Peptides against a protein of PDB entry 6JX3. Designs and how they scored, part 47

Target 1, 85 residues: chain A of PDB entry 6JX3
Amino acid sequence: AEFRLRPEISVAQTDYGMVLLDGRSGEYWQLNDTAALIVQRLLDGHSPADVAQFLTSEYEVERTDAERDIAALVTSLKENGMALP

## One batch from the design tools (peptide; made by RFdiffusion4, then SolubleMPNN)

Design b2_p20_4_s3 (from b2_p20_4, 8 letters changed)
Fold by OpenDDE base, seed 4:
Structure b2_p20_4_s3 (fold): chain B 85 residues (1-85), chain A 20 residues (1-20)
Amino acid sequence: as target 1 above (85 residues)
Amino acid sequence: DPMLLPAPRSITVPEYAPRP
């Protein structure tokens, strides 16, 4: 399924990286550079498999590790109420 | 700038070195 943020979530770019704001709770979530890169590509319509291929081509990471990291991030974003199930 | 507000929570992925 398509990766999407929940309607109440807004995105901000800061000097310290990407931040997601929950407009209902007021919570801010700061993403590190790798997490932000993954989220940006997912929001652009790339599949997790596409993102894994991108990461392995650009960075010193094995495909299996990239896939695991992407899956863990997506799970975290859903569990913390930022991404739709 | 959100960093001027109460401290954000963090969500991170392990950082990778860029390939040469």
Scores: peptide ipSAE 0.604, ipTM 0.845, DockQ to the pose 0.674
Fold by OpenDDE base, seed 3:
Structure b2_p20_4_s3 (fold): chain B 85 residues (1-85), chain A 20 residues (1-20)
Amino acid sequence: as target 1 above (85 residues)
Amino acid sequence: DPMLLPAPRSITVPEYAPRP
């Protein structure tokens, strides 16, 4: 299934990095650079597998570690109400 | 401006070194 943010979530770029803002609660989440990169690629339509390939090609990370990190991030975004299940 | 809102919560992924 395609990765999508919940409709109440907005993306903003700040001097301190990418943030996801919940327009209903006013809560927002700050992503570090790697998390932001992953989210950006997912929102652009790349699959988690695509993103893992990208990360391993551009960074000194093993495929299995990249896959784990992507999966954990996606899970966190869903569990914290930012991404659709 | 998110900086005018309450402090953000954080979601992080381990940082990686760029390949040379």
Scores: peptide ipSAE 0.611, ipTM 0.849, DockQ to the pose 0.669
Fold by OpenDDE base, seed 2:
Structure b2_p20_4_s3 (fold): chain B 85 residues (1-85), chain A 20 residues (1-20)
Amino acid sequence: as target 1 above (85 residues)
Amino acid sequence: DPMLLPAPRSITVPEYAPRP
């Protein structure tokens, strides 16, 4: 299934990076650059596997580590109410 | 300016060195 943000979540680009704002609760989450890069690619329709391949090609990271980091990020976004399950 | 807003929560991924 495709990665999607919940409808109440807005994305803002700031000088400090990507921010996800929950329009209902007012809570917002600041992503570091790597997290933002992953989220942007997922929202563009790339699969986690696609993103892992991208990361390993562009950065000094092993495939297994990239996959772990992506999975952990996706889990966090879903469990914290930013992404749809 | 995000610094004027209530402190955000953080979601981070380990940062990697770009390949040369």
Scores: peptide ipSAE 0.605, ipTM 0.845, DockQ to the pose 0.623
Fold by OpenDDE base, seed 5:
Structure b2_p20_4_s3 (fold): chain B 85 residues (1-85), chain A 20 residues (1-20)
Amino acid sequence: as target 1 above (85 residues)
Amino acid sequence: DPMLLPAPRSITVPEYAPRP
C-alpha cells in the first residue's frame, strides 16, 4: 500500500534537517539525511523497491542493506505514530 | 538552533557514501 503520514503529522524543513511533528502529542522527531531522503521519495509515490534501487544507484550501499534500512525505517515510522499502517 | 527547544526524538538510517 501507499506510504502515507498520519493526518496529525506535519513535516518541517529546518536548518538541521527534516523534522516530523505530531500535532496531538507534541512529540517531534528529527530525521537524519538518509531517513529524510527515503521518506521524501516514499511520499512522492515511489515504492520501497524503487527507493532501494535509487539508493544502490546513487550511494555505495548494497541492495540488501538498503532494503533492510528502508524496512526498518518504515516500521519505526508506523510504530512511533508518524505513518499510517 | 534546536538546542533552544526540548530535544527531539531521533529516527535514523545509516548514512551512505555517495557514489562518485
Scores: peptide ipSAE 0.611, ipTM 0.851, DockQ to the pose 0.573

Design b2_p20_4_s4 (from b2_p20_4, 9 letters changed)
Fold by OpenDDE base, seed 1:
Structure b2_p20_4_s4 (fold): chain B 85 residues (1-85), chain A 20 residues (1-20)
Amino acid sequence: as target 1 above (85 residues)
Amino acid sequence: DPALLPAPRSISVPAYAPRP
């Protein structure tokens, strides 16, 4: 399934990086630069495999580590109510 | 300015060094 944010979640770009805002609760989440990059690519329709390839090409990271980091991030976003299951 | 709002929660991925 494609990665999607929940409808109540808004994305904002700030001087402090990407922020995800829950319009229901007013809570918001700050992503570091690497997390933001992953989310941006996923939202643009790239698969986790695509993102892992991108990361390994651009950064000093092994494929396995990139895949694990992406999976962990996606899980966190889903568990914290930002992304659809 | 998010700095003036209640503190955000944080989600991070380990930072990587860019390839030279």
Scores: peptide ipSAE 0.577, ipTM 0.830, DockQ to the pose 0.639
Fold by OpenDDE base, seed 3:
Structure b2_p20_4_s4 (fold): chain B 85 residues (1-85), chain A 20 residues (1-20)
Amino acid sequence: as target 1 above (85 residues)
Amino acid sequence: DPALLPAPRSISVPAYAPRP
C-alpha cells in the first residue's frame, strides 16, 4: 500500500525541523530528525523495506530494529490522523 | 516560527548514530 498523508495535512520545514499541520483542527506535530527522514522517503515513494535498507546503510542500526521503528512510526501517523490507513 | 504558536505535539523515532 502507498503511504499517503491525509488531504488536510500539510508538511512544513521549520527551524525546529519537519512539522505536520492539520489544516482543520490546527494541531501540529513536530517530528524528530529520524522520523522526518523516514517520512520524507516514504512520501518520495520508497517502500518501508527500501527505507529500512537505507537506514541500516547510513546508521548504526540493525535491520530488525529499523523495521520495527518504521512500522511504529507509520502506525503513529495513522492513529494520530496524519496518514491515510 | 513555531515558537510563536501553541506547543506542537511530538512524534519521534529513536535516534541512531551515523555510520562513520
Scores: peptide ipSAE 0.576, ipTM 0.829, DockQ to the pose 0.630
Fold by OpenDDE base, seed 2:
Structure b2_p20_4_s4 (fold): chain B 85 residues (1-85), chain A 20 residues (1-20)
Amino acid sequence: as target 1 above (85 residues)
Amino acid sequence: DPALLPAPRSISVPAYAPRP
């Protein structure tokens, strides 16, 4: 399934990195650089498998670790109301 | 100044070293 943000969530770029803002509650979440990179690629239409391949190519990370980190991030984004299930 | 704003919540992925 395609990764999508909930409609109330907006993306902002700040001097301190990517921020996801819930326009209804005012709650916002700051992503570190690696999380932001993953989210950007997912929003661009890359699959988690695509992103894992990208990460292992660009960074010193094992495929299984990249896959685990991506899955954990996606789970967090869904559970915290930023991404659609 | 981020100290003047409500603190954001944080979501992070472990940082990786870039390949040379």
Scores: peptide ipSAE 0.570, ipTM 0.825, DockQ to the pose 0.546
Fold by OpenDDE base, seed 4:
Structure b2_p20_4_s4 (fold): chain B 85 residues (1-85), chain A 20 residues (1-20)
Amino acid sequence: as target 1 above (85 residues)
Amino acid sequence: DPALLPAPRSISVPAYAPRP
């Protein structure tokens, strides 16, 4: 399924990187650069497999590790109410 | 700017070294 943010979540770019803000609760989450990169590519319609290939091509990371990190991030975003299930 | 607001929670992916 397509990766999507929940409708109440907005994205802000800050001096410290990407922030996801919940407009209902006011809670917000700061993403590090790698997490932000993954989210941006997923929102652009790239599959997790696409993103893993991108990461392994651009960074010194093994495919299995990239896949695990992407999956963990997606899970965290869903569990913390930022991404749709 | 998050530095001027209540501290955000954080979500991180391990940083990778860029390929040269």
Scores: peptide ipSAE 0.571, ipTM 0.825, DockQ to the pose 0.636

Design b2_p20_6_s1 (from b2_p20_6, 6 letters changed)
Fold by OpenDDE base, seed 1:
Structure b2_p20_6_s1 (fold): chain B 85 residues (1-85), chain A 20 residues (1-20)
Amino acid sequence: as target 1 above (85 residues)
Amino acid sequence: KRPYVPASKGITRVTDRPPP
Protein backbone atom coordinates (compact mmCIF):
# COMPACT_ATOMS: atom_id res chain seq x y z
CA ALA B 1 0.00 0.00 0.00
CA GLU B 2 1.14 3.54 -0.78
CA PHE B 3 2.30 5.69 2.13
CA ARG B 4 -0.21 8.45 2.80
CA LEU B 5 -0.86 10.97 5.55
CA ARG B 6 -4.21 11.16 7.28
CA PRO B 7 -6.51 13.87 5.85
CA GLU B 8 -6.30 16.03 8.97
CA ILE B 9 -2.48 16.10 8.88
CA SER B 10 -0.70 19.04 7.27
CA VAL B 11 2.97 19.43 6.43
CA ALA B 12 4.83 22.61 7.35
CA GLN B 13 8.42 23.78 7.18
CA THR B 14 9.72 25.63 10.23
CA ASP B 15 12.99 27.05 11.50
CA TYR B 16 13.54 23.69 13.19
CA GLY B 17 12.67 21.60 10.12
CA MET B 18 9.67 19.64 8.89
CA VAL B 19 6.59 19.56 11.12
CA LEU B 20 3.40 17.52 10.87
CA LEU B 21 0.30 19.26 12.23
CA ASP B 22 -2.95 17.62 13.26
CA GLY B 23 -5.55 20.17 12.18
CA ARG B 24 -8.18 18.80 14.54
CA SER B 25 -6.21 18.51 17.77
CA GLY B 26 -3.57 21.14 17.04
CA GLU B 27 -0.83 18.66 17.96
CA TYR B 28 2.60 19.19 16.35
CA TRP B 29 5.21 16.57 15.51
CA GLN B 30 8.76 17.65 14.73
CA LEU B 31 10.79 15.46 12.37
CA ASN B 32 14.56 15.28 12.24
CA ASP B 33 16.24 15.70 8.87
CA THR B 34 16.40 11.98 8.07
CA ALA B 35 12.75 11.40 8.95
CA ALA B 36 11.71 14.41 6.87
CA LEU B 37 13.69 13.12 3.90
CA ILE B 38 12.11 9.67 4.11
CA VAL B 39 8.58 11.05 4.51
CA GLN B 40 9.03 13.42 1.58
CA ARG B 41 10.24 10.65 -0.72
CA LEU B 42 7.47 8.26 0.35
CA LEU B 43 4.85 10.96 -0.23
CA ASP B 44 6.36 11.54 -3.67
CA GLY B 45 5.58 7.93 -4.52
CA HIS B 46 8.93 6.26 -3.94
CA SER B 47 8.79 2.78 -2.45
CA PRO B 48 10.56 1.91 0.80
CA ALA B 49 13.05 -0.01 -1.35
CA ASP B 50 13.69 3.12 -3.42
CA VAL B 51 14.25 5.13 -0.26
CA ALA B 52 16.59 2.53 1.20
CA GLN B 53 18.67 2.58 -1.96
CA PHE B 54 18.83 6.35 -1.79
CA LEU B 55 19.91 6.33 1.85
CA THR B 56 22.72 3.83 1.30
CA SER B 57 24.04 5.88 -1.60
CA GLU B 58 24.14 9.14 0.37
CA TYR B 59 24.76 8.09 3.98
CA GLU B 60 26.95 5.78 6.02
CA VAL B 61 24.27 3.13 6.51
CA GLU B 62 23.86 -0.46 5.38
CA ARG B 63 20.85 -1.51 3.29
CA THR B 64 19.30 -3.71 5.96
CA ASP B 65 19.67 -1.02 8.62
CA ALA B 66 18.11 1.57 6.32
CA GLU B 67 15.17 -0.72 5.58
CA ARG B 68 14.58 -1.36 9.28
CA ASP B 69 14.75 2.35 10.08
CA ILE B 70 12.25 3.20 7.33
CA ALA B 71 9.86 0.50 8.53
CA ALA B 72 10.15 1.65 12.14
CA LEU B 73 9.50 5.27 11.16
CA VAL B 74 6.43 4.33 9.12
CA THR B 75 5.09 2.27 12.00
CA SER B 76 5.55 5.18 14.40
CA LEU B 77 3.80 7.59 12.05
CA LYS B 78 0.84 5.23 11.75
CA GLU B 79 0.66 4.50 15.48
CA ASN B 80 0.84 8.20 16.35
CA GLY B 81 -2.07 9.01 14.03
CA MET B 82 -0.17 10.80 11.29
CA ALA B 83 -0.19 8.21 8.49
CA LEU B 84 -3.01 6.03 7.19
CA PRO B 85 -2.76 2.31 7.99
CA LYS A 1 29.07 9.62 2.48
CA ARG A 2 27.46 11.50 5.36
CA PRO A 3 26.90 10.15 8.88
CA TYR A 4 23.51 8.51 9.27
CA VAL A 5 21.14 9.81 11.94
CA PRO A 6 18.25 7.38 12.51
CA ALA A 7 14.82 8.58 11.45
CA SER A 8 12.78 6.19 13.58
CA LYS A 9 13.88 8.02 16.72
CA GLY A 10 13.50 11.40 15.05
CA ILE A 11 9.84 12.22 15.64
CA THR A 12 9.00 14.37 18.65
CA ARG A 13 5.67 15.62 19.91
CA VAL A 14 5.92 19.37 20.37
CA THR A 15 4.14 21.02 23.30
CA ASP A 16 4.56 24.58 22.03
CA ARG A 17 4.09 25.86 18.48
CA PRO A 18 7.38 26.18 16.63
CA PRO A 19 7.94 29.37 14.64
CA PRO A 20 7.40 29.07 10.89
Scores: peptide ipSAE 0.663, ipTM 0.870, DockQ to the pose 0.771
Fold by OpenDDE base, seed 4:
Structure b2_p20_6_s1 (fold): chain B 85 residues (1-85), chain A 20 residues (1-20)
Amino acid sequence: as target 1 above (85 residues)
Amino acid sequence: KRPYVPASKGITRVTDRPPP
């Protein structure tokens, strides 16, 4: 299924990196560079498999580890109310 | 290839609020 942020969540680029802001509560989350990259690619319509392939091509990470990291990130984003289930 | 920094532990709730 397509990865989507919840409608109340907005993306902002700050001097400290990418943040996800909840427009209702004002709560926001800082993403590290890898998380930001994954979120950006998923929002652009790439599948987790696409993203994993990209990561293994650019970074010192094995495919299975990349896939697990992506899945864990997505789960966290959903559990913390940032991404739609 | 560049070093990989895990993403799954790379989301941190920020306690200070952005300016209005």
Scores: peptide ipSAE 0.662, ipTM 0.864, DockQ to the pose 0.788
Fold by OpenDDE base, seed 2:
Structure b2_p20_6_s1 (fold): chain B 85 residues (1-85), chain A 20 residues (1-20)
Amino acid sequence: as target 1 above (85 residues)
Amino acid sequence: KRPYVPASKGITRVTDRPPP
């Protein structure tokens, strides 16, 4: 179950960070730096577990909290029509 | 290690929609 964006979603890099663009609805979603980092790693094929390990090594966050944050982010991306279910 | 800013709260719908 790899993480993938919906085909109508484009990724853009702006001065404010990563933005996800819905080519059908015209909606723009801006991601903070942490969200962008997680999305990039997931799109590169890293598992949520890989990402959690990375986060705990680089940031002041516990493993369980990192895993919960990743899961919540992924859920939001799917529910908001940016990522495939 | 650097401070952790939650990602799950870091998704914001942009209303002004400036081009990238």
Scores: peptide ipSAE 0.661, ipTM 0.869, DockQ to the pose 0.882
Fold by OpenDDE base, seed 3:
Structure b2_p20_6_s1 (fold): chain B 85 residues (1-85), chain A 20 residues (1-20)
Amino acid sequence: as target 1 above (85 residues)
Amino acid sequence: KRPYVPASKGITRVTDRPPP
C-alpha cells in the first residue's frame, strides 16, 4: 500500500509552491502547503497514520479530521491521474 | 499549534500559464 506517483508525473517547486506535472499531457496541478506536506511525507515512506499523527501534533486539527483530509487528498490524486492506484 | 488549512481541496489544475 505504498503511495507512489504515476511514472509520467514529476514534482517541481515553483514560486507558487509544489506542483505535479504530467510529462505526457503537459497538465500540472498546484498544491497548497498542507497538501504538499502530506505528499512529501507519503513519498518519504510515512503511512497515512504517521502523517495524521504528525498533523495533529503540529496543527489545530483533530485526528479524525486529519485522517479524512489525507484520505480525500490521496483519492483526488489517484482520480486525477497523479498517483498510482 | 498552527491553524490547519485543509489539503483535500488544495489541488488545482493550472491553466493560466505554461508548466514549469
Scores: peptide ipSAE 0.662, ipTM 0.871, DockQ to the pose 0.926

Design b2_p20_6_s2 (from b2_p20_6 with S9K V12T L14I T17R)
Fold by OpenDDE base, seed 4:
Structure b2_p20_6_s2 (fold): chain B 85 residues (1-85), chain A 20 residues (1-20)
Amino acid sequence: as target 1 above (85 residues)
Amino acid sequence: KKPYVPASKGLTRITDRPPP
């Protein structure tokens, strides 16, 4: 299914990187550059497979490792209330 | 290619609300 953030979550670009802000609680999550890149591409409509292909083309990472990292990130985003299930 | 820094450990939760 399509990757989507929960409606209360907004994206902000800060001097120190991307953050996901919960507009209801004031809680936010700072993302490292790789996580930000993955989230951006997923929100743009790329599939996890697309993102993995992109990562392997740009970074020193194997396809399977990239796929596992993406899946783990997505799981964390869902479990921590940032992304819709 | 650039060094890969894992994303799955790249989340830091921060709250700016006062403690309960």
Scores: peptide ipSAE 0.662, ipTM 0.865, DockQ to the pose 0.527
Fold by OpenDDE base, seed 2:
Structure b2_p20_6_s2 (fold): chain B 85 residues (1-85), chain A 20 residues (1-20)
Amino acid sequence: as target 1 above (85 residues)
Amino acid sequence: KKPYVPASKGLTRITDRPPP
């Protein structure tokens, strides 16, 4: 399924990195560099598998670990109201 | 290759400064 942010969520780039802003609740989340990279690629239409392949090529991480990390991030984004289910 | 910093632990709720 397509990864999408909820309509009320906006993205901003800051000196601290990527942040996600909830225009309704005012909740404000900062992403580390890896999370920002994953979110950007998912929003660009890459599949989690695509992203995992990318991560293993650039970083010291095994494929299975990358996939687990991506899945965990996506789950957190959905559960915290940033991404659509 | 670069050291890998997990993304799943990289979400931080910011409460001590305003959003940009």
Scores: peptide ipSAE 0.663, ipTM 0.867, DockQ to the pose 0.960
Fold by OpenDDE base, seed 5:
Parts: C-alpha cells; structure tokens; sequence
Structure b2_p20_6_s2 (fold): chain B 85 residues (1-85), chain A 20 residues (1-20)
C-alpha cells in the first residue's frame, strides 16, 4: 500500500533537520538525514524497493541492509502515530 | 558513494516545547 502520513501530521524543515509534528498532541519527532530522505521519497510515490535501489546507488550500504532499515523506519513511523497503517 | 547512517535509529522524540 501507499505510504502516507496521518492527516494530523505536518512536515517542517528546521536548522537541525526534518521534523514531523502532530497537530493534535503537539508531539514532534526529528529525523536524521537518511530517515528524511526515505520519508520524502516514499511520500513522492516511490516504493520501498525503489528507495532501497536509490540508497545502494548513492550510499555505502548493501541492498539487504537498506531494505531492513527502510522497513524498520516505516514500522517506527506507524507505531509512533506518524504514518497510516 | 557517501557513508550510510541508519534511518531506523534516526527518530528522536522532541520533548522540549513551550508551556501552554
């Protein structure tokens, strides 16, 4: 299924990187550069497989490691109420 | 290629916010 943020979540750019803000609770999360890149590409409509391919092309990471990292990030985003299940 | 920093460890909850 398509990766999407929950409707109450907004994206902002700060001096310290990308943040996701919950407009209801006021909680927000800072993303490191890799997490921000993955989220941006997923929101642009790229599949996790597309993102993994991109990561292996640009970074010193193996395909399997990239795939596991993407999956773990997506799980965390869902569990912490930022992404739709 | 650039060094890879894992994304799965890259979520930090920000607890500092202005009081209501």
Amino acid sequence: as target 1 above (85 residues)
Amino acid sequence: KKPYVPASKGLTRITDRPPP
Scores: peptide ipSAE 0.663, ipTM 0.865, DockQ to the pose 0.634
Fold by OpenDDE base, seed 3:
Structure b2_p20_6_s2 (fold): chain B 85 residues (1-85), chain A 20 residues (1-20)
Amino acid sequence: as target 1 above (85 residues)
Amino acid sequence: KKPYVPASKGLTRITDRPPP
């Protein structure tokens, strides 16, 4: 299924990186550079498989490890109320 | 290729909401 943020979540770019802001609670999450890259590509419509292929081409990471990292990030984003299930 | 920094632990939550 398509990766989407919850409607109350907005994206901001700060001097310290990408931030996801909950407009209802005021809570926000700062993402490290790799997480930001993955989220940006997913929001652009790339599949997790597309993102894994991209990561292995640019970074010192094995395909399986990239896939696991993407899946774990997506799970965290859903569980912490940032992404739709 | 660039060094890989994992994303799965790359979330830091910030909130000023007081605990219940």
Scores: peptide ipSAE 0.662, ipTM 0.864, DockQ to the pose 0.476

Design b2_p20_6_s3 (from b2_p20_6 with S9R V12T L14V T17R)
Fold by OpenDDE base, seed 2:
Structure b2_p20_6_s3 (fold): chain B 85 residues (1-85), chain A 20 residues (1-20)
Amino acid sequence: as target 1 above (85 residues)
Amino acid sequence: KKPYVPASRGLTRVTDRPPP
């Protein structure tokens, strides 16, 4: 159950941060810094639990809140056609 | 520790779609 982007999705770095590009639809999505950080770590093979632990160590966020935020982001990425189900 | 800005609301659809 690894996190993966759909094959038509490209990652680009801009002056405004990470952008996900859908090569088929032409749709662009920009990510805030936290979302970009989570996506990068998930793509690197870290589990959501790993990412949550990382977030709580670096940021003023509780574990449960971090886990909920990660889950919500992943759901959004899947529902908006950026990540594979 | 740094202030936490939630990620779940951090997806924004770009309408002008400038090249990266």
Scores: peptide ipSAE 0.658, ipTM 0.868, DockQ to the pose 0.876
Fold by OpenDDE base, seed 4:
Structure b2_p20_6_s3 (fold): chain B 85 residues (1-85), chain A 20 residues (1-20)
Amino acid sequence: as target 1 above (85 residues)
Amino acid sequence: KKPYVPASRGLTRVTDRPPP
């Protein structure tokens, strides 16, 4: 299924990196560079498999490890109310 | 290839924010 942020969540670029802001509560989350890259590609319509392939081509990471990292991130985003289930 | 920094622990809730 397509990865989507919840409607109340907005993306902002700050001097300290990418943040996801909840427009209702004002709570926000800071993403490290890898998480930001993954979120950006998913929002652009790439599948987790696409993103994993990209990561392995650019970074010193094995495919399975990249896939697990992406899955864990997506789970966290959903559990913390940033991404739609 | 660049060193890989995991994303799965790359979410940090920011609690130090100005009041609305």
Scores: peptide ipSAE 0.657, ipTM 0.864, DockQ to the pose 0.698
Fold by OpenDDE base, seed 1:
Structure b2_p20_6_s3 (fold): chain B 85 residues (1-85), chain A 20 residues (1-20)
Amino acid sequence: as target 1 above (85 residues)
Amino acid sequence: KKPYVPASRGLTRVTDRPPP
């Protein structure tokens, strides 16, 4: 299944970086630069494998570690009500 | 290559509204 945000979630850029806003509760979630990069690429239709390849090409991270980090982030986004299951 | 900062620990719930 393709990564997708819940309908009530909006993306915004702030002085502190990318945030996700729950339009119903008003809750804000701030993403660090790596998380923002991953979310943006996933929303653009890239697969987790695509994103992992990108990360290993740009950053000092091994493929397996990148894949685990992506998976952990996606899980957190789903569990905290930002991404669809 | 750039140092890698993990994303999985980079999600923070904000209690006050950040400025745009």
Scores: peptide ipSAE 0.659, ipTM 0.867, DockQ to the pose 0.772
Fold by OpenDDE base, seed 3:
Structure b2_p20_6_s3 (fold): chain B 85 residues (1-85), chain A 20 residues (1-20)
Amino acid sequence: as target 1 above (85 residues)
Amino acid sequence: KKPYVPASRGLTRVTDRPPP
């Protein structure tokens, strides 16, 4: 269950942070810093569990809350056509 | 540890400027 972006989606860094661009539609989404961090680690091959462990070690967040946040973000990325199912 | 800002609602479609 590897996290992957859809082929038409590209990543860019802007003055406003990380963005995901749909090369077909021209739509793009801005990610806040936490979302960008999660996406970057997932794309690097870390599992959601790995990312949750990382978040709890660095930030004031409980494990369960981190896991829910990651899952919700991944779901949003899939539902909005940025990540593969 | 650093304050945590949730990611789950940190995805915003940008419509007020052209794509980068």
Scores: peptide ipSAE 0.658, ipTM 0.867, DockQ to the pose 0.918

Design b2_p20_6_s4 (from b2_p20_6 with S9K V12T L14V T17R)
Fold by OpenDDE base, seed 5:
Structure b2_p20_6_s4 (fold): chain B 85 residues (1-85), chain A 20 residues (1-20)
Amino acid sequence: as target 1 above (85 residues)
Amino acid sequence: KKPYVPASKGLTRVTDRPPP
């Protein structure tokens, strides 16, 4: 399924990196550079497999590790109310 | 290739809000 943010979530860029804002609760979530990159590519329509391939080509990471990291991030984004299930 | 910093550990709830 397509990765999508919940409609109340906004994306902002700060001096400390990408931030996701919940317009209803007012909660802010800061993403490190890797998390931001993954979210950006997923929102652009790339699959998790596409993102894993990109990560292994660009960074010092093995495919399996990249896949687990992406899955863990997506789970966290869903559980914390930022991404649609 | 660049060093890899895990994304799964890179989600932090921000508690500081600047006043309006």
Scores: peptide ipSAE 0.662, ipTM 0.864, DockQ to the pose 0.707
Fold by OpenDDE base, seed 3:
Structure b2_p20_6_s4 (fold): chain B 85 residues (1-85), chain A 20 residues (1-20)
Amino acid sequence: as target 1 above (85 residues)
Amino acid sequence: KKPYVPASKGLTRVTDRPPP
C-alpha cells in the first residue's frame, strides 16, 4: 500500500528540520535529516525498495540495514499516529 | 558516500510547541 500521512497530520519545515504536526492535539514530531529524507521520498511515491536503493547509493549503509531502518521508521510513524496503517 | 545516521530513532516528540 502507498505510504500516506493521516489527514490530521501536516508537514512543516523549521530551522531545526522537518516536523509533523498533529492538528487535533497540537503535538509536534521532529524528524532527523535521514528520517525527513525517507518520508519525503515515500510521500513522493517511491517505494521502500526505491528508497533503500537511493540510500545505499548516497550513504555508507548496507542495503539490508537501509531496508530495516526504513521499515522501523514507517512502523514508528504508524504507531505514533502520523501515518495511515 | 556520506556517513549514515539512522532514521529509525529520528522521531522526537516536541513538548514545547515551536513555531513552524
Scores: peptide ipSAE 0.662, ipTM 0.869, DockQ to the pose 0.846
Fold by OpenDDE base, seed 2:
Structure b2_p20_6_s4 (fold): chain B 85 residues (1-85), chain A 20 residues (1-20)
Amino acid sequence: as target 1 above (85 residues)
Amino acid sequence: KKPYVPASKGLTRVTDRPPP
């Protein structure tokens, strides 16, 4: 299934990097550069596998580690109410 | 290749809630 943010979540680019704002709770979440990159690519329609391939080509990370990191991030985004299940 | 900084540890709740 496609990765999607919840409708109440807004994306903003700040001096701190990418920020996700929950318009209902007012809660802000700051993403580091890697997380922002992954989220952007997922929102563009790339699969986690696509993103993992990209990460291994650009960064010092093994495929399995990249996939695990992506999965963990996605899980956190869903559990914290930022991404749709 | 660039050093890899894990994304899964890159979610931080912002207490100051800076505007966009």
Scores: peptide ipSAE 0.662, ipTM 0.871, DockQ to the pose 0.863
Fold by OpenDDE base, seed 4:
Structure b2_p20_6_s4 (fold): chain B 85 residues (1-85), chain A 20 residues (1-20)
Amino acid sequence: as target 1 above (85 residues)
Amino acid sequence: KKPYVPASKGLTRVTDRPPP
């Protein structure tokens, strides 16, 4: 399924990194660099498998670990109201 | 290759509205 942010969520770049901002509540989430990279690639239309391949090519991480990390991040984003189910 | 910093623990929620 396509990864999408909830409509009230916007992306902002700050001096401290990428944030996801809820335009209704004023709540926002600060993302570390890896999370930001994954979110950006998913939003660009890459599949989790694509992203995992990218991560293993650029970083010291094994494919299975990358896949688990992506899945965990996506789950967190959905559970915390940032991404659509 | 660069060191890998996990993304799944890389979320910090902040609320900039006053407490209820």
Scores: peptide ipSAE 0.662, ipTM 0.865, DockQ to the pose 0.523

Design b2_p20_7_s1 (from b2_p20_7, 6 letters changed)
Fold by OpenDDE base, seed 5:
Structure b2_p20_7_s1 (fold): chain B 85 residues (1-85), chain A 20 residues (1-20)
Amino acid sequence: as target 1 above (85 residues)
Amino acid sequence: PKKPYVRPSGPEGLRLLGVL
């Protein structure tokens, strides 16, 4: 399924990394570099499988770990109200 | 060469900074 942010979520680039801001609650979350990369690629239309392949090509990470970490991040973003279910 | 990997999940990857 397509990965999308909730309509009330805005993306900001800061000196400390990517931040996602909830325009309703006011909560804002900072993403580290790897998390930001995953979110950017998913928003660009790449599948989780595409992102896992990219991570294993660019970073010192095994495929299983990349897949686990992508899934965990997506779950967290849905649970904290940043991404659509 | 491949870059060092930092996990994108957990408190390290996703941190609540506050509420505006």
Scores: peptide ipSAE 0.725, ipTM 0.941, DockQ to the pose 0.953
Fold by OpenDDE base, seed 2:
Structure b2_p20_7_s1 (fold): chain B 85 residues (1-85), chain A 20 residues (1-20)
Amino acid sequence: as target 1 above (85 residues)
Amino acid sequence: PKKPYVRPSGPEGLRLLGVL
């Protein structure tokens, strides 16, 4: 399924890196560089499998670990109300 | 050379900075 942020979520590039702001609750979350990269690629339409392949090519990470970490991030974003279910 | 991997999830990857 397509990865999308909820309409009330804004993306900001700051001194912290990528920040996601919930315009309704006011919560704002900082993403580290790897998380930001994943979110950017997912929003561009790449599948989690695509992103995992990319991560294994660029970083010292195994495919299984990359897939696990992508899934965990996506789950967190959905549970935190930042991404659509 | 491949870059060192930093986990994208958990408190390292996602940190609540505050509430506006």
Scores: peptide ipSAE 0.726, ipTM 0.941, DockQ to the pose 0.960
Fold by OpenDDE base, seed 4:
Structure b2_p20_7_s1 (fold): chain B 85 residues (1-85), chain A 20 residues (1-20)
Amino acid sequence: as target 1 above (85 residues)
Amino acid sequence: PKKPYVRPSGPEGLRLLGVL
C-alpha cells in the first residue's frame, strides 16, 4: 500500500535533520539520516522493496536487516501518528 | 565504498523532540 503522511503532519528540514510535526498534538519527531532517506523515498513513490535494494547498494547493511528496519520504521511512524494506517 | 549503516528505527532513528 502507498505510504502517506497524515494530513496534519508537516515535514521540516532542520540543521539537526528531518523533523515531522503533528499540527494537532504539537509533537515533533526528529529522524536520523537513514530514517529520513527511507521516508523521502517512500513519499517519492518507491516501494519498501525498492528502498531495501537502495539501502543495500549504498550502505553496509544486509537485505534482511534493511527490510526489517524499513518495516519497523513504518510501523513506528504509524503508531506515533505520523503516517496513515 | 558503502556507507556505515545506522538503524532508522528505535531511539537511534526516531526521537521525540518535544511538544509545541
Scores: peptide ipSAE 0.725, ipTM 0.941, DockQ to the pose 0.956
Fold by OpenDDE base, seed 1:
Structure b2_p20_7_s1 (fold): chain B 85 residues (1-85), chain A 20 residues (1-20)
Amino acid sequence: as target 1 above (85 residues)
Amino acid sequence: PKKPYVRPSGPEGLRLLGVL
């Protein structure tokens, strides 16, 4: 299934990293480097499995942990209204 | 060499900064 942000969400690149802005509520969230990387790759059409493989190749993280963390991030983004279900 | 890993979820990964 395609990962997509809600239409009211804008992505901004700041000196402090990626920020997601909800144009309706006004809430704005900052993503750390790994969260931003995951979001960028998912939006580019990579699967969670692709992203997990990428993370384990680039970072000191085990596959199981990467998979868990990707799933947790996606869940959070959906629950806080940034990503489409 | 692989980079240090920081969790993408939880408060350190996804932080509400405020409301405009």
Scores: peptide ipSAE 0.725, ipTM 0.942, DockQ to the pose 0.954

